# Peptides against a protein of PDB entry 4M9S: the designs that were tried, part 77

Target 1, 135 residues: chain A of PDB entry 4M9S
Amino acid sequence: SRGLVGVECITPYSYKSLAMALQRCVEVLSDEDRSALAFAVVMPPGVDIPVKLWSCVIPVDICSNEEEQLDDEVADRLKRLSKRGALLSGKRMPVLTFKIDHIIHMFLKHVVDAQTIANGISILEQRLLEIGNNN

## One batch from the design tools (peptide; made by RFdiffusion4, then SolubleMPNN)

Design b1_p20_7_s2 (from b1_p20_7, 7 letters changed)
Fold by OpenDDE base, seed 1:
Structure b1_p20_7_s2 (fold): chain B 135 residues (1-135), chain A 20 residues (1-20)
Amino acid sequence: as target 1 above (135 residues)
Amino acid sequence: SEIVEQANEGLKENLKKLKE
């Protein structure tokens, strides 16, 4: 299963120096990476999430890789985000996972569009149900 | 994967919180 088509987040939030720095970081991202970061808001902060579960909600361009390469494409996007300061933290063992911290998550909750959050919740619920039924 | 299954349960719980 594929994630949603990419939706850019709205980042009007600049409460303090940290928020301003984060917004600047978001502004220089590609559209695809920015969309991936936006949908990270539906993930629980401080939890290592396997790439397979990230792929349930991370937007994929319709002209992007085949379904068989979905996890690899998602992993590449998350890796790029993890190299942008504190946006995400990657872990390779025991399996490849990524984690959003509480500060970034709080920032996203303020700047990501409400409709994007709602869509992310809906698609994640659907995909998790499908995974559960297939196991 | 056991890790995926455990994370799945955590995600479901978080989704409940987000909808409240």
Scores: peptide ipSAE 0.428, ipTM 0.899, DockQ to the pose 0.033
Fold by OpenDDE base, seed 5:
Structure b1_p20_7_s2 (fold): chain B 135 residues (1-135), chain A 20 residues (1-20)
Amino acid sequence: as target 1 above (135 residues)
Amino acid sequence: SEIVEQANEGLKENLKKLKE
């Protein structure tokens, strides 16, 4: 399995209204959804990313590493995140994609641990090499 | 998928940026 430690984000900018609002949104998430959100920091903001690529970095604890099951579980998590305000924006057609906005991305860059970011980068790089340019 | 391929290239570029 691709189990990763859940991350609870604490912002040093808790006194700023925007940060406070986002922090509250993050706090009410489940551990697994919060972890998924944390790893979204390695995605380019403002870009529609297909679920297949999200699945490269989103940790999954229970599901097998089968692509179909993994993508479905990841999609479910991202869908939940998209229902929590502006955390993510989903698009169903032509293919299922999710996008992180610049403001959310900026927030994550400040609150996600440097080690988590580094790990996410490493994981993504590794997975991208493995899948190559497969469609 | 063309979408995946295009996004893949974008991700690679972003990764370079994140490492700076």
Scores: peptide ipSAE 0.434, ipTM 0.901, DockQ to the pose 0.033; fails the geometry check
Fold by OpenDDE base, seed 3:
Structure b1_p20_7_s2 (fold): chain B 135 residues (1-135), chain A 20 residues (1-20)
Amino acid sequence: as target 1 above (135 residues)
Amino acid sequence: SEIVEQANEGLKENLKKLKE
């Protein structure tokens, strides 16, 4: 018999306590890692996203012209975030992916400023278009 | 990569929701 998928109910109290805990986690991040986390708000929650697609929205100030180095730096940031509790969940097989859960995503939607969200959407749309044209 | 293609479709759908 297949186990029943439980429905998680969030109370206002649970949300408040979680928000406080998450805020503490965010405060100890470096500026670069915190920025990467902010842009995770434009990713669909509960979906394993390959590093290649994360690199479309994660800002990197200085990197080489090699695409592989860009992905490596993005992967390092996401790996650090995955070590901070439930911020991200990583998988190495079959390909390196990272996932943001629904609870963390809801938190980010409330704390990330509207301009950052808008910029992230615009950047992602443009990069996805470019990837589509190159395939 | 099939995984990348599937994820790409998911991203496109999510973007539509974010614009609503």
Scores: peptide ipSAE 0.431, ipTM 0.900, DockQ to the pose 0.037
Fold by OpenDDE base, seed 4:
Structure b1_p20_7_s2 (fold): chain B 135 residues (1-135), chain A 20 residues (1-20)
Amino acid sequence: as target 1 above (135 residues)
Amino acid sequence: SEIVEQANEGLKENLKKLKE
């Protein structure tokens, strides 16, 4: 399993209708799903990202370190998020991908704490480097 | 896969933007 430091979300948009709706969606998430959503902030908005790359930054602390199991767990979390309105959009073909909307991404940039964003960037950079070296 | 490789490059570019 892969664990990350704690995630905090603070919203400055409590008075705007869209932000309020998003905040409600976030508040009803499990801690694990909320953490996954927070780290989506490091993904480029509007881009279909394969699950393999999502797994580079999404923390998983339950399943084994087997890559296949990690991807499955990440996919399950992302699937749950995709069922919560406009949080994520899933696509099954040609490969399983998930995309974060620009509006959601902009929301996350403001509500996810700076340290979490920095950590996500650092982790993703490291994992991408590893993938590149293995290619 | 090719899709993963292409997405990887996109992610790297986005990370550069996030650091600005």
Scores: peptide ipSAE 0.429, ipTM 0.900, DockQ to the pose 0.033

Design b1_p20_7_s3 (from b1_p20_7, 12 letters changed)
Fold by OpenDDE base, seed 2:
Structure b1_p20_7_s3 (fold): chain B 135 residues (1-135), chain A 20 residues (1-20)
Amino acid sequence: as target 1 above (135 residues)
Amino acid sequence: KEIVERANEGLKKKLEELKK
């Protein structure tokens, strides 16, 4: 299954300018994009990650189970996140990839629910193994 | 597929760091 429960990312840091700026960025996101951002925390920062791997943890529950459609939906969400300042960085060549910055990752580690992080990591690990076995 | 596989291998190692 590709679906994960959506979560909201809320920062407890009210006095740090960066945290405040990020909070504003998060608040204006759609529920789906905000959930995608939350689960981005399970990815290692500073690494260009293919959409296929992002799709392992980004919750997509509104489209069919067709893998191509799921990846496209994930890509669209990540693209929107990449347009919101420093949230993500996208590369189109040679393959479409997205990268979470260290600062954003650190932010998310503090604001995303610990259980959500743990679950996301577990799911990612499982799916990575499956991909490795089937690829 | 190859790029995914390489990333997969790298991620597996990096995910161990995230558990810390």
Scores: peptide ipSAE 0.091, ipTM 0.711, DockQ to the pose 0.033
Fold by OpenDDE base, seed 5:
Structure b1_p20_7_s3 (fold): chain B 135 residues (1-135), chain A 20 residues (1-20)
Amino acid sequence: as target 1 above (135 residues)
Amino acid sequence: KEIVERANEGLKKKLEELKK
């Protein structure tokens, strides 16, 4: 399990109406799902990202750190986020992937704590190096 | 995994942008 503490979101977003709507959507999320959403900011927007790569940055505190179980738990969280409308878009075929929209990404870039973003980038860099070395 | 490799390249580009 990877323990990343709950994220606080603060807004100076330029699109007031959209920001308010998104803020409301974020507020009703569980702490775990909100944390997952926060770390989605490190992903490139508009790209279908496989769950394996999402699992590099999405924190999971409860389940085993086994890759298969981790991917399943991450997938469940991302699926829940995708049910919240514009937050994420999921595709099942040919491979299970999730995509963050440009608008949502821009929102997150402004509301997610800078240290959280920096940590997410660092974690992702490390995981990508490991994946690259193993493949 | 071809899709993973493609995503990896995209992520690398994103990371470089975020480092600016």
Scores: peptide ipSAE 0.110, ipTM 0.716, DockQ to the pose 0.033
Fold by OpenDDE base, seed 4:
Structure b1_p20_7_s3 (fold): chain B 135 residues (1-135), chain A 20 residues (1-20)
Amino acid sequence: as target 1 above (135 residues)
Amino acid sequence: KEIVERANEGLKKKLEELKK
C-alpha cells in the first residue's frame, strides 16, 4: 500500500516566538520533506508510531510498490525531519518509531490545510483497517 | 506484526479523538 500523493503545506501561523521558529524550520525543508511533515498531523501526538504506520500517510514516489522499499523511503524522510530539532523524535529500539510532540502537532493543525487533514485521516483509517484484516 | 497490531489498536482510538 502506498501513501498519499504529496501536498504542500501553507504556514500562516502568526504566533510569535515558537511559531516563528517552527515556520522558519519548515520553510527550509525540501518539498518532499515538508509534505511528509504536513501529513504527520494525522498521527496522534506523543505516541511512538512504527514506520509501517507512517507509510500509510506519508506521500512517497517510489518506482516499486514493495513494502520494504516504501518503509525505507518513509524512514529516510522521517529521519531527516527528526534532525530538525523538535519536529520529530525517533527511536530505534525496540522497533524504529517516530513521534510528533503535542506542540508541533498543534502547530501543524493550524498551518496544514483542513481538507488535507481530513483526507489524511480518512486514508489512514482505511489503511489501518486493511492492515488489521491482513493481520 | 505484533507491535504494529498493538499500535493500530491504539491509533484507532486516537484517530476517533482527532476527528472531533
Scores: peptide ipSAE 0.110, ipTM 0.719, DockQ to the pose 0.033
Fold by OpenDDE base, seed 3:
Structure b1_p20_7_s3 (fold): chain B 135 residues (1-135), chain A 20 residues (1-20)
Amino acid sequence: as target 1 above (135 residues)
Amino acid sequence: KEIVERANEGLKKKLEELKK
């Protein structure tokens, strides 16, 4: 049975309303959580990304340089974001992952400054190379 | 490891798109 992909036509009005709602959600976040959300724009939407990869781009200032503690702190931030409606979707089994929705990603692509996006991409590329070389 | 590999493929594709 070919599932009929119901093309929901998103009207411009729906888009503006959604953007306003998302902006309000972002404004009530802590600075740390807002920063984490901003860097989520570098992740591909609709993909379950493990915490280890999220930790490549999510900035953490207070935690010790221990990798385990870094992942835990990142996971906590992402968990908080996942509790804020449609910002992120978390999955615990078989591996803890988080996914950014296409709509949220599209929103972030327009509201996150270009320099932050560029920095995030650069950092992610560097960290991925390091992971690839060490493993 | 499979999840990481799939994520990496997706990331590579996204990075290419964002650079355009």
Scores: peptide ipSAE 0.099, ipTM 0.709, DockQ to the pose 0.039

Design b1_p20_7_s4 (from b1_p20_7, 8 letters changed)
Fold by OpenDDE base, seed 5:
Structure b1_p20_7_s4 (fold): chain B 135 residues (1-135), chain A 20 residues (1-20)
Amino acid sequence: as target 1 above (135 residues)
Amino acid sequence: SELVERALRGLDENLAKLKE
């Protein structure tokens, strides 16, 4: 497996409409999709991010070590997330990218625990370094 | 590509903010 296992989010803003709506969306996700969403917090809001970069932080437990298969699995997860409300916005052309909205990002910053965020950052930095060294 | 470069810049900036 790559990355952290699924994370459940708990919000201190349970009585706020936005948080409640997002919480409900998160709760119905599978564990793997919810984990993917949690790690989306390390992505810059409002920026179209190629799947290759998403794959640096999205945990994958059931696929080969081949980059193509990893990217495909990540893409599938992100596609599912994009179909759940406004969690993510996907674009196919010219390159497959996904973007997290500012509001969603702000929500994640509050509900994803600090340790998970720190781990996500560490994982991302490590993977980016590896990619950089291979280029 | 420009798209990738922009994404990487955004990532770096966001990581810096998250570490504050």
Scores: peptide ipSAE 0.620, ipTM 0.940, DockQ to the pose 0.033
Fold by OpenDDE base, seed 1:
Structure b1_p20_7_s4 (fold): chain B 135 residues (1-135), chain A 20 residues (1-20)
Amino acid sequence: as target 1 above (135 residues)
Amino acid sequence: SELVERALRGLDENLAKLKE
């Protein structure tokens, strides 16, 4: 199954104005959406990432969601994040993708807990390996 | 697809950077 336990972003960030603006955006998110944002740090900035690949690392409660609905649930969370300023940029064509901005990515690298980043990397690598072996 | 391939390349590169 896919998904991780939710975690929160932890400041500080060196640029006060940017940090304050982004912190406010983070504060109004639900716990689940905030966790999704934290794990977005493992995604490469400026690259359109298909939802299928996002679902490899975005935390989803599998007790509340069927496996077949995993991508839909992830997409909904990413859509909500994309509506929060510059957090994510979504594209529907040709394939539904989401992209993290360079500035946001830099922010996340500084405010996301190191253990969370490490866990995200480990889980993503495992999921990618599984995809590669099955295709 | 080409989109997926590009995404996977980007992911691998980013993961390598994050591990440094």
Scores: peptide ipSAE 0.620, ipTM 0.939, DockQ to the pose 0.033
Fold by OpenDDE base, seed 4:
Structure b1_p20_7_s4 (fold): chain B 135 residues (1-135), chain A 20 residues (1-20)
Amino acid sequence: as target 1 above (135 residues)
Amino acid sequence: SELVERALRGLDENLAKLKE
């Protein structure tokens, strides 16, 4: 399993009706799903991202280190998030992907702790480098 | 795949923005 250190999300964000709704959605998430959502901030908004790339930043605490199992666990988390309003949009064909909306991404940039963002960037860069070296 | 390549380009661009 892969874990991330210093995961936190700042929830007291009230702006407009939409922001309040998003705040409520975040507050009712499990700690695990909220953590996954926090790290979604490192993903580009409006881009369909394959689960494999999501797995580079979403921490997995329970499943084994097998890539297949990791991807499945990540996919499950993203699926749950996609069922919570407009947090994520899933697409099954041609490849299972998830996309974060610009509004959600903007919200996350304001509410996710700076250290969490920095950690997410660092981990993503490391994982991308590993993927690149293995190709 | 083209999808993956597009995603990777997007990731790189977003990371650059987040580091500003």
Scores: peptide ipSAE 0.626, ipTM 0.940, DockQ to the pose 0.033
Fold by OpenDDE base, seed 3:
Structure b1_p20_7_s4 (fold): chain B 135 residues (1-135), chain A 20 residues (1-20)
Amino acid sequence: as target 1 above (135 residues)
Amino acid sequence: SELVERALRGLDENLAKLKE
């Protein structure tokens, strides 16, 4: 039997304790990794998302002429996040993907400001249209 | 790819929920 991954806390105390632990994890992140985590709120919880789609919302400070370099930079950030407890879960085979847990996703919806969420949605929708037009 | 298709479907559903 598979364990329950995406279950809402049944008590306020459990939620408070989890939120405090997650806040500590967020505080030790670099600014760029923390920003990447914030934009993870636009990803569906419990779904393996390929790096190509993550690159649609993860901000990159340095422009690159090669798509592979952009994906590699995004992958490195996501890998660092996956090493911080349950923030993300990475999978290498058959395709490199990252997944956000339901609990982490609920946490982000409460701590990420509304403007950042709105911007993330807008950016993702725009990038998806561009990908669709090029393929 | 079925994996990509599932991801895209999940994205659309999540975006709809976030806009509610």
Scores: peptide ipSAE 0.628, ipTM 0.939, DockQ to the pose 0.037

Design b1_p20_8_s1
Fold by OpenDDE base, seed 4:
Structure b1_p20_8_s1 (fold): chain B 135 residues (1-135), chain A 20 residues (1-20)
Amino acid sequence: as target 1 above (135 residues)
Amino acid sequence: ELAKEVAEKLRERLKELRER
């Protein structure tokens, strides 16, 4: 499965201390990592999600045409996000998974464009059906 | 695969979100 084309995240200024801290974390991200974070909003919070499923929605450049390369690139992005203000929580055993916390997810719901969220959900639904039919 | 199990769980959750 191919990820979405990269979309920029819009982060409105907030006076809330937590939101301000998260905004600063977002501002220092690369465009690619910021895009990955934006699409993390389509995942339900508190669930350990395998990289394969993240790859359904995380945007990756067209040069990553092989499934293995796609998963590796997605994993690298998610790993970088996990190191920056714990935007994600990574678990390596038994399978590499990443989880978005509720607080981060709530933040993203307010700063990610509504159309981006809607599109991401639709694509994820489609990809999940394809996975189910192919297994 | 773990992915298949999680995928089933996610499908149900996404369906619920769309129906709200």
Scores: peptide ipSAE 0.344, ipTM 0.853, DockQ to the pose 0.031; fails the geometry check
Fold by OpenDDE base, seed 1:
Parts: sequence; C-alpha cells; structure tokens
Structure b1_p20_8_s1 (fold): chain B 135 residues (1-135), chain A 20 residues (1-20)
Amino acid sequence: as target 1 above (135 residues)
Amino acid sequence: ELAKEVAEKLRERLKELRER
C-alpha cells in the first residue's frame, strides 16, 4: 500500500506579510490537504512534476490500493492546494503536473518538522526505486 | 537540505517520462 498517515507542518511563522499570508492559507486547509502540502517540501522547487510522482509522497489514508484512485485523490488534493494561489502551480497541458515555487518551498523547509522531511525523502526514494524496478 | 540522490532519481524519472 502507498497509504501514509497524514503529518501536519508546524507553522507558528511570524515573519513578514508573505509568511503570515501563507500561514493563514495553511490554517484553513483540511488535515489531509495540510499533510499533502507538508510533504510537498520533498519535491525540488520549480519542477513540473506529474501527479503519479506526487503520489509517491502525498499521504493517502482512505483510498484503495488502486493506482488510478490514488492518483485521482492526489490530483484532487493538489488541485485544491493550487487554488490557494501561491501554494502550488498546476498545468493541464500537455499532461497534468504540479510544481512548488521556490518561495513556498523555502517556507515549508522552515515550518515542516525535520523528521517529516527526512521521512518524506526516504519514502520518495523507496517509491522511485519501486517504479524503476517495475519498468 | 534535500538528499541529492533523491533529487537526481526524480530528475531522471522526469526525463524518462518526457521521452515517452
């Protein structure tokens, strides 16, 4: 199973207007969407990443093990995050991709727990190896 | 602070996907 228990980011970030705005955006998210955002920190900023690769790290706790369902659920979460403006940028053509911008990535690096980041990296590494071995 | 190995693997995978 690619399911993962949701992890929240620690966001008592009292910096300038941008950080406060981002904090507000994070606070209004559901627990699941906030967890998805937290794990977005393990992705390199500025890279358009297909949903399938996002699904390697985005936690899913309710969906079945069917890859299509997992990808759809992840896509929905990422779409919701992208609708919050600066959190993610989505592209639909030629394929559905999402990217995290550098400024958001920098924010997340400071507010996401270090162990969560480390775990996310390990999970991504494992999943990428699995994908490579199945090709 | 991201592991370079993971970043490289991801980049490689993205490259493969673009070539398909």
Scores: peptide ipSAE 0.236, ipTM 0.760, DockQ to the pose 0.023
Fold by OpenDDE base, seed 3:
Structure b1_p20_8_s1 (fold): chain B 135 residues (1-135), chain A 20 residues (1-20)
Amino acid sequence: as target 1 above (135 residues)
Amino acid sequence: ELAKEVAEKLRERLKELRER
């Protein structure tokens, strides 16, 4: 089966309209959900990522250092993002995962602060090393 | 298990991006 690589030529007009719609969706988010969305830019698009890995980069201030509460709070934020304009795609089985699509990811690369992106990448790299060493 | 698998894929991808 030859996968038709459909080169979807996105017209500049379609891009501008989509960007405006996405900007409106971002503006109505809570500060916490908007922060979570900003850090989603460090994840590769099109990959189903478990909540545990999302929790490595999404900032959460929880009074209890229980790892279980961290994952629950992160999952709630990601779930809300999935409900608003399909900013993320969630799957519940076999494991709870969330995915960012290429269009949303491209939008975030242009609107998220460069320092936030750099910090998020550094944090992700460090956390991935820690996960690898605990095996 | 899935988290570990995805983590390995992410590490590989980050390595490739740094080597370019």
Scores: peptide ipSAE 0.337, ipTM 0.847, DockQ to the pose 0.032
Fold by OpenDDE base, seed 2:
Structure b1_p20_8_s1 (fold): chain B 135 residues (1-135), chain A 20 residues (1-20)
Amino acid sequence: as target 1 above (135 residues)
Amino acid sequence: ELAKEVAEKLRERLKELRER
């Protein structure tokens, strides 16, 4: 499965307290990492999600048929996010997974563009069906 | 295998969210 391509995250600057701190964290991210964070809103909070499933929605501009390269790039982005203000929580064992916390998820629901969210959900639904049908 | 299991859970979750 391939991630989304060419989608940028738009962040507003009007939040107090924790939201303001999160916004500052988002502002200092690279465009790629910020985009990855935006699409994390598509995932349900509190669930340990394998990198393979993240790769369904995280935008990556790679012209490769190698799924491993896609997963590696996605994993690197998610790892960076996990180190920045605890935006994500990563686990290495038994399988590399990442989860978004409820608070971060709620923040993203307010700052990520509605069309981006809708598109991300649609793509995730499609990719999940494909995974279910192919194996 | 874990991906499949989680995928099933996610499909169910998305279905529930759509139905609400």
Scores: peptide ipSAE 0.338, ipTM 0.848, DockQ to the pose 0.030

Design b1_p20_8_s2
Fold by OpenDDE base, seed 3:
Structure b1_p20_8_s2 (fold): chain B 135 residues (1-135), chain A 20 residues (1-20)
Amino acid sequence: as target 1 above (135 residues)
Amino acid sequence: DLARAVAAALRAQLAALRAR
C-alpha cells in the first residue's frame, strides 16, 4: 500500500496553508495510524461511521482469530487519530462512531495515492457484499 | 436509522470517487 503521497495542491492560498499544517500532523503519525488515515478517504465525510464499518477498510496486522480484537485495534487507531486535532471526531454513545471532516477528506483526496483509493473502494465493496449476504 | 443513512452515504461516496 502506497498510503499518503506528498502532492502539490493547486488550490487557493488558504487551502495551501491548511494543507501544509495537515501534512505536518500526518508526518508525526506512526506508519499504522498514517495508513488508517489514508483509508479514511473512502468514507463519506461528515457521517458518523460505526467502528465495524471502519474495520472493513482499515488494514490491521495479524490479530488473533477473534473478530472482537480486530474492532478493538481499529478503535484504538481511530481514537489516536481523533486526538490529533481535527483529523477525526469520535462519539462514544450510544454506539462508538468516528467521523471524518469535509476539509480533512478534501485534503486526503489530493494526497492519498490513486491505487490506495482504488484498493480501499474494492475492499469496502467486497466486505459490504459479505455483510449483506450474512444478514 | 443510522445504519440505513450510513449505507446510503457509503454508496453515494463510492459512486462519487469512481466518477473522478
Scores: peptide ipSAE 0.401, ipTM 0.878, DockQ to the pose 0.033
Fold by OpenDDE base, seed 4:
Structure b1_p20_8_s2 (fold): chain B 135 residues (1-135), chain A 20 residues (1-20)
Amino acid sequence: as target 1 above (135 residues)
Amino acid sequence: DLARAVAAALRAQLAALRAR
């Protein structure tokens, strides 16, 4: 018996209600956590992303240049986002990862500024090239 | 190894975002 993968038909009404709920969740974020959430739009939805890869796009203004401290600060931001509704889903095992859900990602694509998206893409590409060349 | 596999998915996603 092939389980019917129920296509959750998100009705336009459900989308508007969800968008309003998400907007309220975003409004109560700190500027720093809101910025982190905005850059989550460049991540593939539904994929468990290691903190190290999140650190490639999450802007951190104040860290000593120690890579370990950067990953910890990014992890703390992502943890805060995961505690605020369904913004992110964290897994601790086997490695600390965070995932953005498809619905949240669709919301972000509509509300995040196009320049922020472009910047996030550019930053991530640069960092992925650096990681790829160092292996 | 996980980071490399995910990095490939990220590159594919970036290409998809640029195509829009």
Scores: peptide ipSAE 0.398, ipTM 0.882, DockQ to the pose 0.039
Fold by OpenDDE base, seed 2:
Structure b1_p20_8_s2 (fold): chain B 135 residues (1-135), chain A 20 residues (1-20)
Amino acid sequence: as target 1 above (135 residues)
Amino acid sequence: DLARAVAAALRAQLAALRAR
């Protein structure tokens, strides 16, 4: 499988083929992983973001209110996304981070529902305020 | 420390997205 990362020049043809490939990748995701990918649209592209900040926007239904279990479940979802083509790029050192590429982010910006984007922004802002006030 | 720095960058970006 030629990793989508090797496209040096996005031609309109390459973009269409990329969009079709990405659409197929999205369609085979679980509902949970697809939701996680949708909320990745609110993240800045090209930035290595720690799992703790991903957990602010990724919807997780956990039986425990423990933040550690939330981060682990979010990390597992993001790991699955990173294994499905070029959806995310994970780094383990020095801290576990995930990054969305500009091309994937641009795709998501066009295919993710506007209400989902707005909700993700609102949720992230609220959580960032809560984190900022507690520290 | 990294989370705090990235959180600040995210806040700045969210503010920029709302201003548009």
Scores: peptide ipSAE 0.382, ipTM 0.878, DockQ to the pose 0.032
Fold by OpenDDE base, seed 1:
Structure b1_p20_8_s2 (fold): chain B 135 residues (1-135), chain A 20 residues (1-20)
Amino acid sequence: as target 1 above (135 residues)
Amino acid sequence: DLARAVAAALRAQLAALRAR
């Protein structure tokens, strides 16, 4: 299932040009990078999120049982998204973090499938409970 | 400390998304 439904973005704003530009940026993504971007909708906009917390929601086909490789693969996906204009903003110091802007987040809320949003919420809640119990 | 502050922001966002 495509995490982004090709919904005709009826944006009420002069954003027809931005929505069209964003849609073009999304269409040229790989399926895995598009999926990662779809799950960014569950993140709070304007917050620098550590890669470890992104790894809680971004689906990775793990070829290896090593947790360190999971964070690296997630970081690479987020880095590719950050290189595609305004989709994400990355910071390397003091800790590797990625942020979604409010405009991009608002766009995603309209184009990401409701089931994908619900699944992302459920997954993140489960992982936050696991992290909270292990600390 | 950053992870805890971010986790609180995440929980607040999830609660706001579920309320819609």
Scores: peptide ipSAE 0.393, ipTM 0.879, DockQ to the pose 0.033

